# Peptides against a protein of PDB entry 3QIS: the designs that were tried, part 40

Target 1, 334 residues: chain A of PDB entry 3QIS
Amino acid sequence: PSLELSRREFVFENVKFRQLQKEKFQISNNGQVPCHFSFIPKLNDSQYCKPWLRAEPFEGYLEPNETVDISLDVYVSKDSVTILNSGEDKIEDILVLHLDRGKDYFLTISGNYLPSCFGTSLEALCRMKRPIREVPVTKLIDLEEDSFLEKEKSLLQMVPLDEGASERPLQVPKEIWLLVDHLFKYACHQEDLFQTPGMQEELQQIIDCLDTSIPETIPGSNHSVAEALLIFLEALPEPVICYELYQRCLDSAYDPRICRQVISQLPRCHRNVFRYLMAFLRELLKFSEYNSVNANMIATLFTSLLLRPPPNLMARQTPSDRQRAIQFLLGFLL

## One batch from the design tools (peptide; aimed at target 1 D181 E283)

Design b2_p18_1_s2 (made by RFdiffusion4, then SolubleMPNN; from b2_p18_1, 10 letters changed)
Fold by OpenDDE base, seed 5:
Order: sequence, then structure tokens, then C-alpha cells
Structure b2_p18_1_s2 (fold): chain B 334 residues (1-334), chain A 18 residues (1-18)
Amino acid sequence: as target 1 above (334 residues)
Amino acid sequence: SASDFLRETMARLRKEVY
């Protein structure tokens, strides 16, 4: 069996978080026998492609002289955004198109990724007074390394941040401030806030706005701004409540005194973000008559975002663990 | 209060960012 490929090299320019890009090519059976094609893993890989790439179809049959279109889809989700922001991964891959009883065909994927404040650590964002797209990639790497070292020092020694000649970190990330300040000003009376989905076009505009500017006003509906806050919290590499404190939050869920002690042990930026969000959500709950928002709905929604199980425990989360996590958050909303 | 903390935090960040 043999194939002819219309294209073997693909370039994806300016790849962004949550923005789908597609490139298409044709494969033709130029042989005299039917053939089965499939994309196969390279040696030592578990998957035929990186998590941000897919082929559709990834397998199929071709009769003699048959042609099929294959789509290569590039999409950076919450699962790939952090490793692309850090430069640990890149928009580069090699796909192996295999023919049953035939030869392999290699496809080259290349391109560039544009960093996002979505999927960046709270520690790095507190050190970032300018939009992420204004920060050189080399400086982003330095900010992540410094942030990791400070988190480790905070957890081990409770050492105050040295008031040295380095620019003082922000109390909370400017991106969280911009989202919450907008919602506080314009969305407290919004019916079905956090219950109605945003528009995908508006979400993309909000993400691009936060990555490239410090706006006076965030574009889009209150629903889109609210969903952008949820997406931001979901995309955090480390949740607002650090993984190290997850079990202690569950164990303390019915003791409000111990719950406050657990939160006091968070790194400074995480603790500030938690207190800021709880203060905002408590203010929002005062307008429940207008916005139809209640404490149980908010606790259920935000618990999955703020208090995620550590990766090693994700597969073992019980209904009892979820209820304890919700109860923990309720103690800060009521 | 929670409202005071929210307003104080917003007012501080406005001065630090703009």
C-alpha cells in the first residue's frame, strides 16, 4: 500500500489559550490495494501527538484512488497552558502516519505560542505589574523560578518576604482585581450571575484584553466577565487553596476556628486572593434578591475551582470529600 | 468588615497598577 500526501509541513502561528486553529491536508491512495491508515505513537510516547494537538480522522480506510481530508486541530486547554507559558513545552511535534503493512509518513508540526496570564501562577502574577505580553519570555522564566523559591521558603520557614530592593509584589494579581472590580461595580444586580454562560467571542476578547492591556473597563457582558473569572481560577497551575492544605481543609470543614487557621497558613498571595474572593462573594450574596445567587450554589461552584484535590488523589475523591469541601467554603460565605 | 477589606484592597491595587 502507498499514500500521496498534499502537505507534510504545518505551521501554527500565534497560538493562544482557548483559541482553536485548524490546518487541513489530503491523503490519497495511489496504490492498487485498499489501505488502513492510523496516526501512531513515536518510540517511548503513549500518544500519537502532544495534548494540544489532534488529528481528525486519526485512522481510517481508503479504497484505491480514494482521497480523504484530515484536519490538524491545535487547541491549548487548561491542561496544556501552564507548560506552554513556562516554555517547558512548545508548538512543535512530529506525527507518524502509519499504513498497515506499509511505510510510515512523517508530518512536521511547528509554530509559536503567545503566553497568557491564564495558567500562570498566583506568585508570578503578583510580581507582574505589566500585561504578560509585555514581559520578555526570559523574565517570565525568572519570575516562575523566584515564585517557586518563595513559595518553598514560605511553607518551610514562614520567613517574611525580604523588603529588599526588589519591587514589592502586588497584594493580589491585577487580572483578578480587574475581573472582581468589574463584577463588583456592574454585576451585583445581574440576574443569574454565574448561572448563565458567557459568549465564546467575548471570552476570547476578555482573555486577550487581560494578556495585552490594563483596561479601565473589561469588554463583554457581565456573564462573560463572570465566566472569565471561573476560567481563570480553573486554569491556575496551583489552586487558590494550595494542594498541601487540601486534606486539612476537609478535616476541619465543620470547625470554623480550624478552617481559619488552615487559611492563615497559605502563602501570602494565595491567602490574599482567597480573602479577596470571599469578601467579593459575601458582598454578592447581599444582592441575592436581584441576582438569584445563594450561598449553596456559590459554594458548590467555587469549591471545585478553589479547593481541587491533589493530582494523586483526583481518582479517589468520594461524595463525602466533596461535601466536606463545600462545607469548608460555606464557613467563609455565611 | 469583609466589605471594608474588599474596598481597601481595590483602592490599593488601583494606586499600584494605574
Scores: peptide ipSAE 0.394, ipTM 0.927, DockQ to the pose 0.910
OpenDDE base, seeds 1, 2, 3, 4: peptide ipSAE 0.373, 0.169, 0.386, 0.363; ipTM 0.922, 0.804, 0.926, 0.919

Design b2_p18_1_s3 (made by RFdiffusion4, then SolubleMPNN; from b2_p18_1, 7 letters changed)
Fold by OpenDDE base, seed 5:
Structure b2_p18_1_s3 (fold): chain B 334 residues (1-334), chain A 18 residues (1-18)
Amino acid sequence: as target 1 above (334 residues)
Amino acid sequence: SASDFLRQFMEELRKEVY
């Protein structure tokens, strides 16, 4: 079997979080026999491509002189955004197009990624007084390393060394402040807040706005700004309630005094974000007659975002664990 | 109150960012 490929090199410029890019090429059976093609893993890889890449179709049959179009789709989700922001991964891959009983054809994928405040740690964002796109990539790496060390010191109850003229971190990320301040000013009376989805175009504008500027006003509808807050919280590499406290939150869910003690043990930035969000959500609940928001809905929605199970458990939350997690948040909303 | 905390927190953050 033999194939002809219209293209073998693909460049994806300015890849962004949640922005789909597509490149297409054709494969033609220039042989005299039917062939089966498939994208196959390289040696030591479990998948034929990185998590941010997809081929469609990834396999198929071609009769002699048949041609098929293949789409290469690049999409950075919450699952890939953090490793791309840190520079641990890059927009580079090699695809192996295999023919059954035939040759391998190599495709080169390259490009550049533009960092996002989405998928960046709360600790790193508290150290960023400027938009993330203004921060050099080398400095982003330093900020993540410093943030990890400060988190560990906080968990160990180590007194911060009065190290020198390091600029004081923000009390909360400016991105969280911008989103919550906008919703507090303009969305308290918004009917169906957090129940109506935003527009995808407006969500992309909000993300680009937060990555590149410190706006006076966030663009888009109140629904789009509300959904952007949910996406931001979901994309955090570590949830607002740190993984180390997950089980203690479940165990304390029916004792409001112990729940408050658990929250007091969070790192400063996480604790501040949690208190800020709970204060905002309690204010929204005062306007329930206008915004149709209730405590059970809010607790159910925000529980999956703020109180995630640790990755190492690999287990789905039991219905009991989910109910305890909801009850834990209800103790801060009522 | 929760509203007083929000207002104070937003005012402190505004001074740190702008």
Scores: peptide ipSAE 0.058, ipTM 0.805, DockQ to the pose 0.912
OpenDDE base, seeds 1, 2, 3, 4: peptide ipSAE 0.054, 0.044, 0.058, 0.044; ipTM 0.794, 0.791, 0.807, 0.774

Design b2_p18_1_s4 (made by RFdiffusion4, then SolubleMPNN; from b2_p18_1, 8 letters changed)
Fold by OpenDDE base, seed 3:
Structure b2_p18_1_s4 (fold): chain B 334 residues (1-334), chain A 18 residues (1-18)
Amino acid sequence: as target 1 above (334 residues)
Amino acid sequence: SASEYLKKTMEELRKEVY
């Protein structure tokens, strides 16, 4: 069996969070026998490609002289955005197109990723007074490392070492501030806020806007701005309520005093973001007659974003755990 | 109040960012 490939090198320029890119190529059976093709893992890999890459179709049969189009799809989701933002991973891969009883064909994937404030830690973002696209990649790495160390110190109640000449972090990320400021000004009377989806094109514009600028006004509908806030919170590598406090939140869910004590133990930026979001959501609830927003809906929606189970416990979350998590947030909304 | 905290925080951030 033998294949002819129309192309073997693929370049994905300016890859962005949630922006699908596609490159296509053809494979042709130039042999005299039917063949089966498949993308196979390299040695020591569990998957045939990195999480941000997909081949479609990834396997198939070709009759003699048959040709099929294969799409290579690059899509950075919340699952890959953090490692790409940090430079831990890159837009580089090698695909192995295996022909049954035949040869392996190697495809080279390359490109560049453009960092996003989506999928960046709250700690790092609090240290970024400029848009992330203005920050050198080397400085992003340093900011993530410093942010990790500051998180650990805060959780351990270690006294911050002397405020050396390091620029004071923002109270909350400017991106969260911009989103919430917009919603507070323009969306308090928006019917079905957080219930109506935004437009995909507007979401992309909002992401690009937050990554590249400090706007006076966020583009798009109130629904798109609201959904962008949800996407931002979902994409956080560490949720607003740190994984380390998850179980304590559940255990305290029916004691409002203990709930407040648990929140007080969050890292400064996480605690500030939590209080800021709760204050905003409580303000929205005053306009429930206009926006159709109620405490149960908000608590249910934001619980999955703010109070995520640790990855190792996610598959074991009970309905009781979910109800406790909702009850925990309700204690801050009422 | 929560509203006062929200407004104050928003105004402080405005001064730090812009």
Scores: peptide ipSAE 0.451, ipTM 0.940, DockQ to the pose 0.915
OpenDDE base, seeds 1, 2, 4, 5: peptide ipSAE 0.358, 0.355, 0.373, 0.183; ipTM 0.919, 0.918, 0.922, 0.830

Design b2_p18_2 (made by RFdiffusion4)
Pose (drawn by RFdiffusion4):
Order: structure tokens, then C-alpha cells, then sequence
Structure b2_p18_2 (pose): chain A 293 residues (1-134, 168-310, 319-334), chain P 18 residues (1-18)
């Protein structure tokens, strides 16, 4: 049971939020007998690697002496973007490739991460006047820029918030917001609209903070009480919520053109603005509908 | 009560807090 590896060290340079990278290598069974390989967790872990990293395939069977290409894939999603933004985690790791009844092969993962305004808290973004990778703001300039673009160009956009944008343009928008305060956000209206949804989804702390979440559901049927729960939010969260509710009410005026109705808004934005740490789903859409109408 | 138009809210959204 022996393996030959084309390489054991891999570098993921300039890793960005939601941008896929692949580092490929070849495994060859140079032994005399067939072997089983698999990636295993390091002593006392649950997984063989961190969430932003994946092996494809992560296990297999090799006769002497067939070869197999292994793809080491890095993808920073909403689950890891905040800790990598913060430096609480780095683009580094060790993969232990394990021969069943045999040697262990140690693969070293290194590289660097580029922080994004996506996955960054509303509070910190309101305290930063300049792009992240170039008195606080009432709202983060990044969300203002996305909403400003949609307000200017997308009020009459057919199926706004119902058609997915382009992956390439989403990344261009994110990099644009990480590095500049542009005159125009690049990409189609559908891409800018989706980037807004991704922005809200990627927030480490939702627009409606987690501890106020349950109070919102309980209060869902009293508009006086719902507004008061909103008053308990920190200033930046309260402002973003009010700003978005005003923007969505503005879009409802053009529903005959942009097909944006209360139904779609409620089911789309409720889960983004009001996340927990069922029929609660109903009180939640009721909570949000109370502001839209 | 009436609500202000979104254009007026938007003009002050990216500005300093009062």
C-alpha cells in the first residue's frame, strides 16, 4: 500500500469571498497491491478540513498502479466569510491523506484571504468611510450604493428580485464594493438586486438582531408593538431596516412593471432580515407585512 | 400618519448620523 503524489504543498493566493479556486494534484498507487485512500480528520476533529476547503474526490480505490486526480477546492461562502474577514481564521490547513492500513500523507494548505465588505457587520461598516480594501454613517455606504443603483435604474425592471443575476457580475460587484466608491455599480439590474440579497444574507448579524427575533414573532400581530421592537435595535440596524422597508414600499408602487408584490417581498426578505440563531414562518411574514402595508 | 418619500430618505441614508 503505497502512493506517489505529484505534489504535497498547495497555495491559494488572494482568496476572495464566493470566488472558487482549485488546486489539482495526481495520486498514483506505486505499490504492488491495491490500496484505499481517504482524507481523515486530524486528532480530535470532526472533519478532515475546514469549511472553505474540500477534496474532490476525498476517497477512493486504486489498483497498482492506476492514477487519480484530486481537486483541492477552496470556496469561501457565507459560513466562513466573517471569520476570514476578521482574521480569526487564515487560509491555512493540513490535509491528512490516509492509506487504509498504511502511511499517512500530509498535504500543507497555505495562502491569503482578501477581506470583503460582505460578511462584515453593519456596525463596523458604518464606522468605515472608505472601501475595506481600497460620526458613523446612517447606513453602510455599500448597501446605499446597491440600493442607489436599483432606485435609479431598476424601478421598472421586469421580474426584479425574481431573476438571478450573473455569477461573474456578482463577483465584479463585490470586488467593486470592496475596493471603490464607484459612480456606477457594474452589472445588470438582476445582478445588483441579487448582490443586495447576498449582502443581507452574509451579514454576521442580521438586520433584525438575533435576540429581538423571538420578540418580533410574539409581537407580530400588533403594529404598535412591532414598531417598538424595532426601536430596540442598535441605531445602524434600525436605520437599515427602515431604509429597506422604505425602498421595498417604493418598489411596490411600480409593481405593474417590476412584478414586485407583497407576497414575493414577504417570502423573499423575511428570512433575510429576520433570521433565528414552521408557523413562526407565518408570524415572521406577518411581522414584515405589517411594515410594508 | 403619512410617510416621507423614499427619495428624501435615500438622500440622507449615507450621511453622518445626527
Amino acid sequence: PSLELSRREFVFENVKFRQLQKEKFQISNNGQVPCHFSFIPKLNDSQYCKPWLRAEPFEGYLEPNETVDISLDVYVSKDSVTILNSGEDKIEDILVLHLDRGKDYFLTISGNYLPSCFGTSLEALCRMKRPIRERPLQVPKEIWLLVDHLFKYACHQEDLFQTPGMQEELQQIIDCLDTSIPETIPGSNHSVAEALLIFLEALPEPVICYELYQRCLDSAYDPRICRQVISQLPRCHRNVFRYLMAFLRELLKFSEYNSVNANMIATLFTSLLLRPPPSDRQRAIQFLLGFLL
Amino acid sequence: PPLPPFSEIHEHAARNQP

Design b2_p18_2_s1 (made by RFdiffusion4, then SolubleMPNN; from b2_p18_2, 9 letters changed)
Fold by OpenDDE base, seed 1:
Structure b2_p18_2_s1 (fold): chain B 334 residues (1-334), chain A 18 residues (1-18)
Amino acid sequence: as target 1 above (334 residues)
Amino acid sequence: SSLPPFSEILAKANQPQE
């Protein structure tokens, strides 16, 4: 069996968080026998491609002289954004198109990723006084490393943050401040806030706006700005409530005093973001007659974002654990 | 009304709920 491929080299320029890019190519059975094709993992890989890449179809049959179009889809989700922002991963891959009882065909994927404030750590973002696209990639790496070390030092209650360093970090990420300040100014009376989805085009504009600028006003509808806040919180490499405190939040869920003590143990930026979000959400709840927002809905929604189970516990989260997590947040909304 | 400067929001959020 043999195939002819219309193209073998693919370049995905300016790949961004949540922006789908597609490249297409054709495969043709130029042989005299039916053939089965499949994309196969390389010897040491579990998957035929990186998490941000997909082939469609990834397998199939071709009769003699049959041709099929294959789409190569590049999409950076919350599951890939952090590793691409840090430069740990890149828009580079090799696909192996295997022909049953035939040869392998190699496809080269290349391109560039544009960093996002989405999927960047709260610690790193608190150090970024400028949009992330203005920060050199080398400086992003340094900021993530330094942020990790400061988080560990903060958790260990060791060194007072030397208040004398000329570059004081922001109390919260500017991106969170921009989103929440916008929602507070313009969305408190928005009917069905956090219940109506935003527009995908507006979400992309909001992401691009936050990545490239410090706007006076965020573009898009209140629903899109609200959803952008949810997407931001979901995309955090570590949730606003650090994984180390997850179980303690569940254990304290019915003791408001212990809940506040647990939050006080968060790293400074995480604690600030948590308190800021809770203050915003309590303010939003005062407008429940206009926005149809209630404490149970908000607690349920934000629990999955703010109080995520550690990756090793995700598969074991019980309905009781989820209810405790909701109850923990309710103690800050009521 | 603008949200108070983030510092004031944090100050309010840091007040013990009585």
Scores: peptide ipSAE 0.038, ipTM 0.717, DockQ to the pose 0.091
OpenDDE base, seeds 2, 3, 4, 5: peptide ipSAE 0.028, 0.026, 0.032, 0.031; ipTM 0.684, 0.677, 0.712, 0.705

Design b2_p18_2_s2 (made by RFdiffusion4, then SolubleMPNN; from b2_p18_2, 6 letters changed)
Fold by OpenDDE base, seed 5:
Structure b2_p18_2_s2 (fold): chain B 334 residues (1-334), chain A 18 residues (1-18)
Amino acid sequence: as target 1 above (334 residues)
Amino acid sequence: PPLPPFSEILATAAKDEP
């Protein structure tokens, strides 16, 4: 069997978080026999492609002189955004198109990724006084390394960061402040807040706005700004309540005094973000007659974002663990 | 009341914890 491919080299320029890009090519059976094709893993890989890439169809059958269109889809989700922001991974891959009892055909994928404040650590964002797109990639790597070392020091030593007054980290990320300040000013009376989905086009505009500027006003509907806050919290590499405190939050869920003691042990930036979000959510609950927001809905929604199980425990999370996690958060909303 | 300026929000969130 043999194939003819219309194209073998693909370039995806300016790849962004949550923005789908598509490239298409044709495969034709120029042989005299039917052939089965499939994309196969390279040597030592578990998957035929990186997590941000997909082929559609990824397998199929071609009669002699038959032609099929294949789509190569590039999409950076929450699962790939952090490693692309740090430059640990890149928009580069090789696909192997295999023919049964035939040859391998290699496709080259290349491109560039544009960093996002979504999927960046709270510690690194607290050091970024400018939009992430104004920060050189080399400096983003240094900021993540320095942020990791600061998190470890804050867990091991009650030593005040003796950083010079000009280089002091922000108390919370400017991106979280912008989202929450907007919602507080304009969305407290918004009916069905956090219950109505935002518009995908508006979400892309909000993300690009936060990545490239410090706006006076966030664009889009209150629903889109609210969903952008949820997406931001979901995309964090380390959740607002750090993984090391997860079990202690569950164990303390019915003792409000112990719950506050657990939160006091968070790294400074995480603790500040947690307290800031709880203050905002308690204020929204005062407007429940207008916004239809209640404590149980908010606790259920935000618990999955703020108090995620560690990756090693994710598959073992019981309904009892989920109820304890919700109860932990309710103790800060009421 | 409007959420106070960023500097005051954190000062208030720290006071509302007993």
Scores: peptide ipSAE 0.036, ipTM 0.708, DockQ to the pose 0.113
OpenDDE base, seeds 1, 2, 3, 4: peptide ipSAE 0.024, 0.032, 0.030, 0.026; ipTM 0.670, 0.705, 0.683, 0.670

Design b2_p18_2_s3 (made by RFdiffusion4, then SolubleMPNN; from b2_p18_2, 8 letters changed)
Fold by OpenDDE base, seed 5:
Structure b2_p18_2_s3 (fold): chain B 334 residues (1-334), chain A 18 residues (1-18)
Amino acid sequence: as target 1 above (334 residues)
Amino acid sequence: PPQPPFSEILATAAEDEA
């Protein structure tokens, strides 16, 4: 069996978070026998491609002189954004197109990724005074390393945060401040806030705006700005309530005094973001007559974002654990 | 085509209220 491929090299320029790119090629059976094709893992890989890449179809059958179109889809989700932002991973892969009882065909995938404030740690973002696209990649790596070391020092109660460093971190990331300040000013009376989805084009404009500028006004509808806040919180590599405190939040869920003590143990940036969000959400609940927002809906929605189970416990989360997590957050909304 | 999911966040919150 043999195939002819219309193209074997693919370049994906300016790949961004949540922006789908597609490249297509044709495969043709130029042999005299039917062919089964499949994309197969390389030696030592579990998958035929990296998490941000997909082939469609990834397998199939071709009669003699038959041709099929294959789509190569590049999409950076929350699951790949953090490792691409740090430069730990890159827009590079090799696909192996296998023929049953035939040879392998290699496809080269390359390109460049544009960093996002989405999927970047709260610690790193608190150190960024400028939009992420203005920060050199080398400095992003240094800011992430420094932020990790600062988190660890804060947890160990060892060194007072050196208040003498000329460049004090922000109290909260500028990106989350911009989103929440916009919603507070313009969206408190918005009917069905956090219940109506945003527009995908507006979400992309908001992400690009936050990555490239410090806007006076965020573009898009109040629904798109609200959903952008949810996407931001979901994409965080470490949730607003750090994984180390997850079980203690569940254990304290029915004691408001202990809940407040648990939150006081968060790293400074995480604690500030948590208190800032809770203050905003309590203010939003005062306008429930206008925005149709209630405490149970908000607690359910934000609990999955703010109080995520650690990856090792995710498969074991019980309905009781979910209810305790919701109850923990309700104690800050009421 | 997998539409980029509507925020999986809004979809999951609506399923837990039903």
Scores: peptide ipSAE 0.021, ipTM 0.621, DockQ to the pose 0.020
OpenDDE base, seeds 1, 2, 3, 4: peptide ipSAE 0.020, 0.019, 0.019, 0.020; ipTM 0.669, 0.669, 0.661, 0.678

Design b2_p18_2_s4 (made by RFdiffusion4, then SolubleMPNN; from b2_p18_2, 9 letters changed)
Fold by OpenDDE base, seed 1:
Structure b2_p18_2_s4 (fold): chain B 334 residues (1-334), chain A 18 residues (1-18)
Amino acid sequence: as target 1 above (334 residues)
Amino acid sequence: EPEPPFSEILAVANEDEP
């Protein structure tokens, strides 16, 4: 069996978070026998491609002289955004198109990723006084490494970080401030806030806006700005409530005093973001007659974003654990 | 650069320090 491929080299320029890019190529059975094709893992890989890449179809049959179009889809989700932001991963891959009882055909995937404030740590973002696209990638790596080390130090030592000549970090990420301040100013009376989805085009504009600028106003509808806040919180490499405190939040869920003590043990940026979000959400609840927002809905929605189970516990989360997590947040909304 | 003027909400979030 043999195949002819219309193209073998693919370049995905300016890949962004949540931006779908597609490149197509044709495969043709130029042989005399039917053939089965499939994308196969490389020897040391579990998958035929990186998590941000997909082939469609990834397998199939071709009769003699039959042709099929294959789409190579590049999409950076929350599952790949952090490793691409840090430069740990890159828009580079090699696909192996295997022909049953035939040859392997190699496809080269290349491109560039544009960093996002989405999927960047709260600690790194608090050190970024400028939009992330103005930050050199080398400095972004250093900021993530320093953020990790400072988080560990802040957990180990209640010692005030020496107010040495380093530029004081922001109290909250400017991106969170921009989103929440916009929602506070313009969305408190928005009917079905956090219940109506935003527009995908507006979400992309909001992401691009936050990545590239410090606007006076965020573009898009209140629903799109609200959804962008949810996407931001979901994309965080570590949730606003650090994984180390997850179980303590569940254990304290019915004691408001212990809940506050657990939050006080968060790293400064996480604690500030948590308090800021809770204050905002309490303000939205005052307008419940206009925005249809209630404490149970908000607690249920934000629990999955703010109080995520550690990766090792995700498969074990019980309905009771989820209810405790909701109850924990309710204690800050009521 | 001055920190962007935090909304009144951020001021309230800082009052809960014990």
Scores: peptide ipSAE 0.025, ipTM 0.696, DockQ to the pose 0.119
OpenDDE base, seeds 2, 3, 4, 5: peptide ipSAE 0.022, 0.022, 0.022, 0.023; ipTM 0.678, 0.674, 0.675, 0.690

Design b2_p18_3 (made by RFdiffusion4)
Pose (drawn by RFdiffusion4):
Structure b2_p18_3 (pose): chain A 293 residues (1-134, 168-310, 319-334), chain P 18 residues (1-18)
Amino acid sequence: PSLELSRREFVFENVKFRQLQKEKFQISNNGQVPCHFSFIPKLNDSQYCKPWLRAEPFEGYLEPNETVDISLDVYVSKDSVTILNSGEDKIEDILVLHLDRGKDYFLTISGNYLPSCFGTSLEALCRMKRPIRERPLQVPKEIWLLVDHLFKYACHQEDLFQTPGMQEELQQIIDCLDTSIPETIPGSNHSVAEALLIFLEALPEPVICYELYQRCLDSAYDPRICRQVISQLPRCHRNVFRYLMAFLRELLKFSEYNSVNANMIATLFTSLLLRPPPSDRQRAIQFLLGFLL
Amino acid sequence: SYEERRAEFEEEVEELFE
């Protein structure tokens, strides 16, 4: 049971939020007998690698002496974007490729991560007046820029918030917001709209903070009480919530053109603005509907 | 008009922030 590897060191340079990278290498069974290989967790872990990293395939069978290409895939999603933004994690790791009843092959993962305004907290973004990778703001300039674009160009946009944008444009928008305060956000209205949804979803702390979440559901049927729960939010969260509710009410005025109705808004934005750490789903849409109407 | 609508929206947002 022996393996020959085309390479053991891999570099993921300039890793970005939601941008896929692939580093490929070939495994060849140079032994005389067939072998089984698989990636294993390092002593006392649950997984063989960190969440932003994946092996494809991660296990297999090789006769002597067939070869197989292994793809080491890096993808920073909403799960890892905040810790990589913060530096609590780095683009580094060790993959242990294991021959069943044999040697271990150690693969070193290295590289660097570029922080994004996406996955950064509302508080820190309100405290940063310049792009992240060039008195606090009432709302993060990035969310203002996305909403400003949609307000200007997308009030009459057919199927706004119902048609997915383009992956390439989403990345252009994110990089644009990481590096600039532009005169115009690039991409179609559907891309800008989806980038907004992704921005809200990627927040480390939701617009409605986690501890106020349960109180919101309990209070869901009393508009006086719902507004008061909102008052308990930190200034930047309260402002973003009010700003978005005002923006969504503005879009409802053009529903005959943009097909944006209360039903779609409630089911789309409730889970983004109001995330927990069933029928609570109903009190949640009721909570949000109380502000829209 | 666009400019009127935009001014009314920004006023509303400002009043909400108070």

Design b2_p18_3_s1 (made by RFdiffusion4, then SolubleMPNN; from b2_p18_3, 5 letters changed)
Fold by OpenDDE base, seed 1:
Structure b2_p18_3_s1 (fold): chain B 334 residues (1-334), chain A 18 residues (1-18)
Amino acid sequence: as target 1 above (334 residues)
Amino acid sequence: SMEERREEFLKEVEELFS
């Protein structure tokens, strides 16, 4: 069996978080026999492609002289955004298109990723006084490394960080500040806030706006700004409540005093973001007659974002654990 | 007003960061 491929090199320029890009090519059976094609893993890979890439179809049959269109889809989700922001991964891959009893055909994928404040750590963002797209990529790596070291120092040192001559970090990421301040100004009376989905186009505009500027006003509907906040929290590499405190939050869920003590042990930026969000959500609940928001809905929604189980425990999360996690947040909303 | 509420909220937030 043999195939002809219309293209073998693909370039995905300016790949962004949550922005789908597609490149298409054709494969044609120029042989005299039916053939089965499939994308196969390279040696030592478990998957035929990186998590941000897919082929559609990834397998199929071609009759003699049949042609099929294959779409190569690049999509950076929350699962890939952090590793791309850090430069640990890149928009580069090699796909192996295999023919049963035939040859392998290699496809080269290349491109560039544009870093996002989405999927960047709270610690790194607190050091970023400018939009992430203004920060040199080399400095992003340094900020992530420094963020790890400061997280450890903040956990070990109950002592105030000496105000050394280094630029004081922000109390909260400017992106969180902008999102919450916008929602406070414009969305407290918004009916069905956090219950109505945003528009995908507006979400992309909000992401691009936060990545490239410090806007006076965030673009899009209140629903889109609200969803952007949820997406931001979901995309955090370390949740607002650090994984190390997850079990303690569950164990303390019915003791509001212990809950506050657990939160006090968060790294400063995480603690500030948590307190800021809870303060905002308490304000939002005062407008429940207008926005139809209630504490149980908010606690349920934000629990999955703020109080995520560690990756090793995700598969073991019980309904009881979820209820404890919700109860933990309720103690800050009521 | 919502502006007055925002100023009160901002004071609360500054106290939370202290």
Scores: peptide ipSAE 0.568, ipTM 0.959, DockQ to the pose 0.858
OpenDDE base, seeds 2, 3, 4, 5: peptide ipSAE 0.558, 0.564, 0.555, 0.565; ipTM 0.957, 0.958, 0.956, 0.958

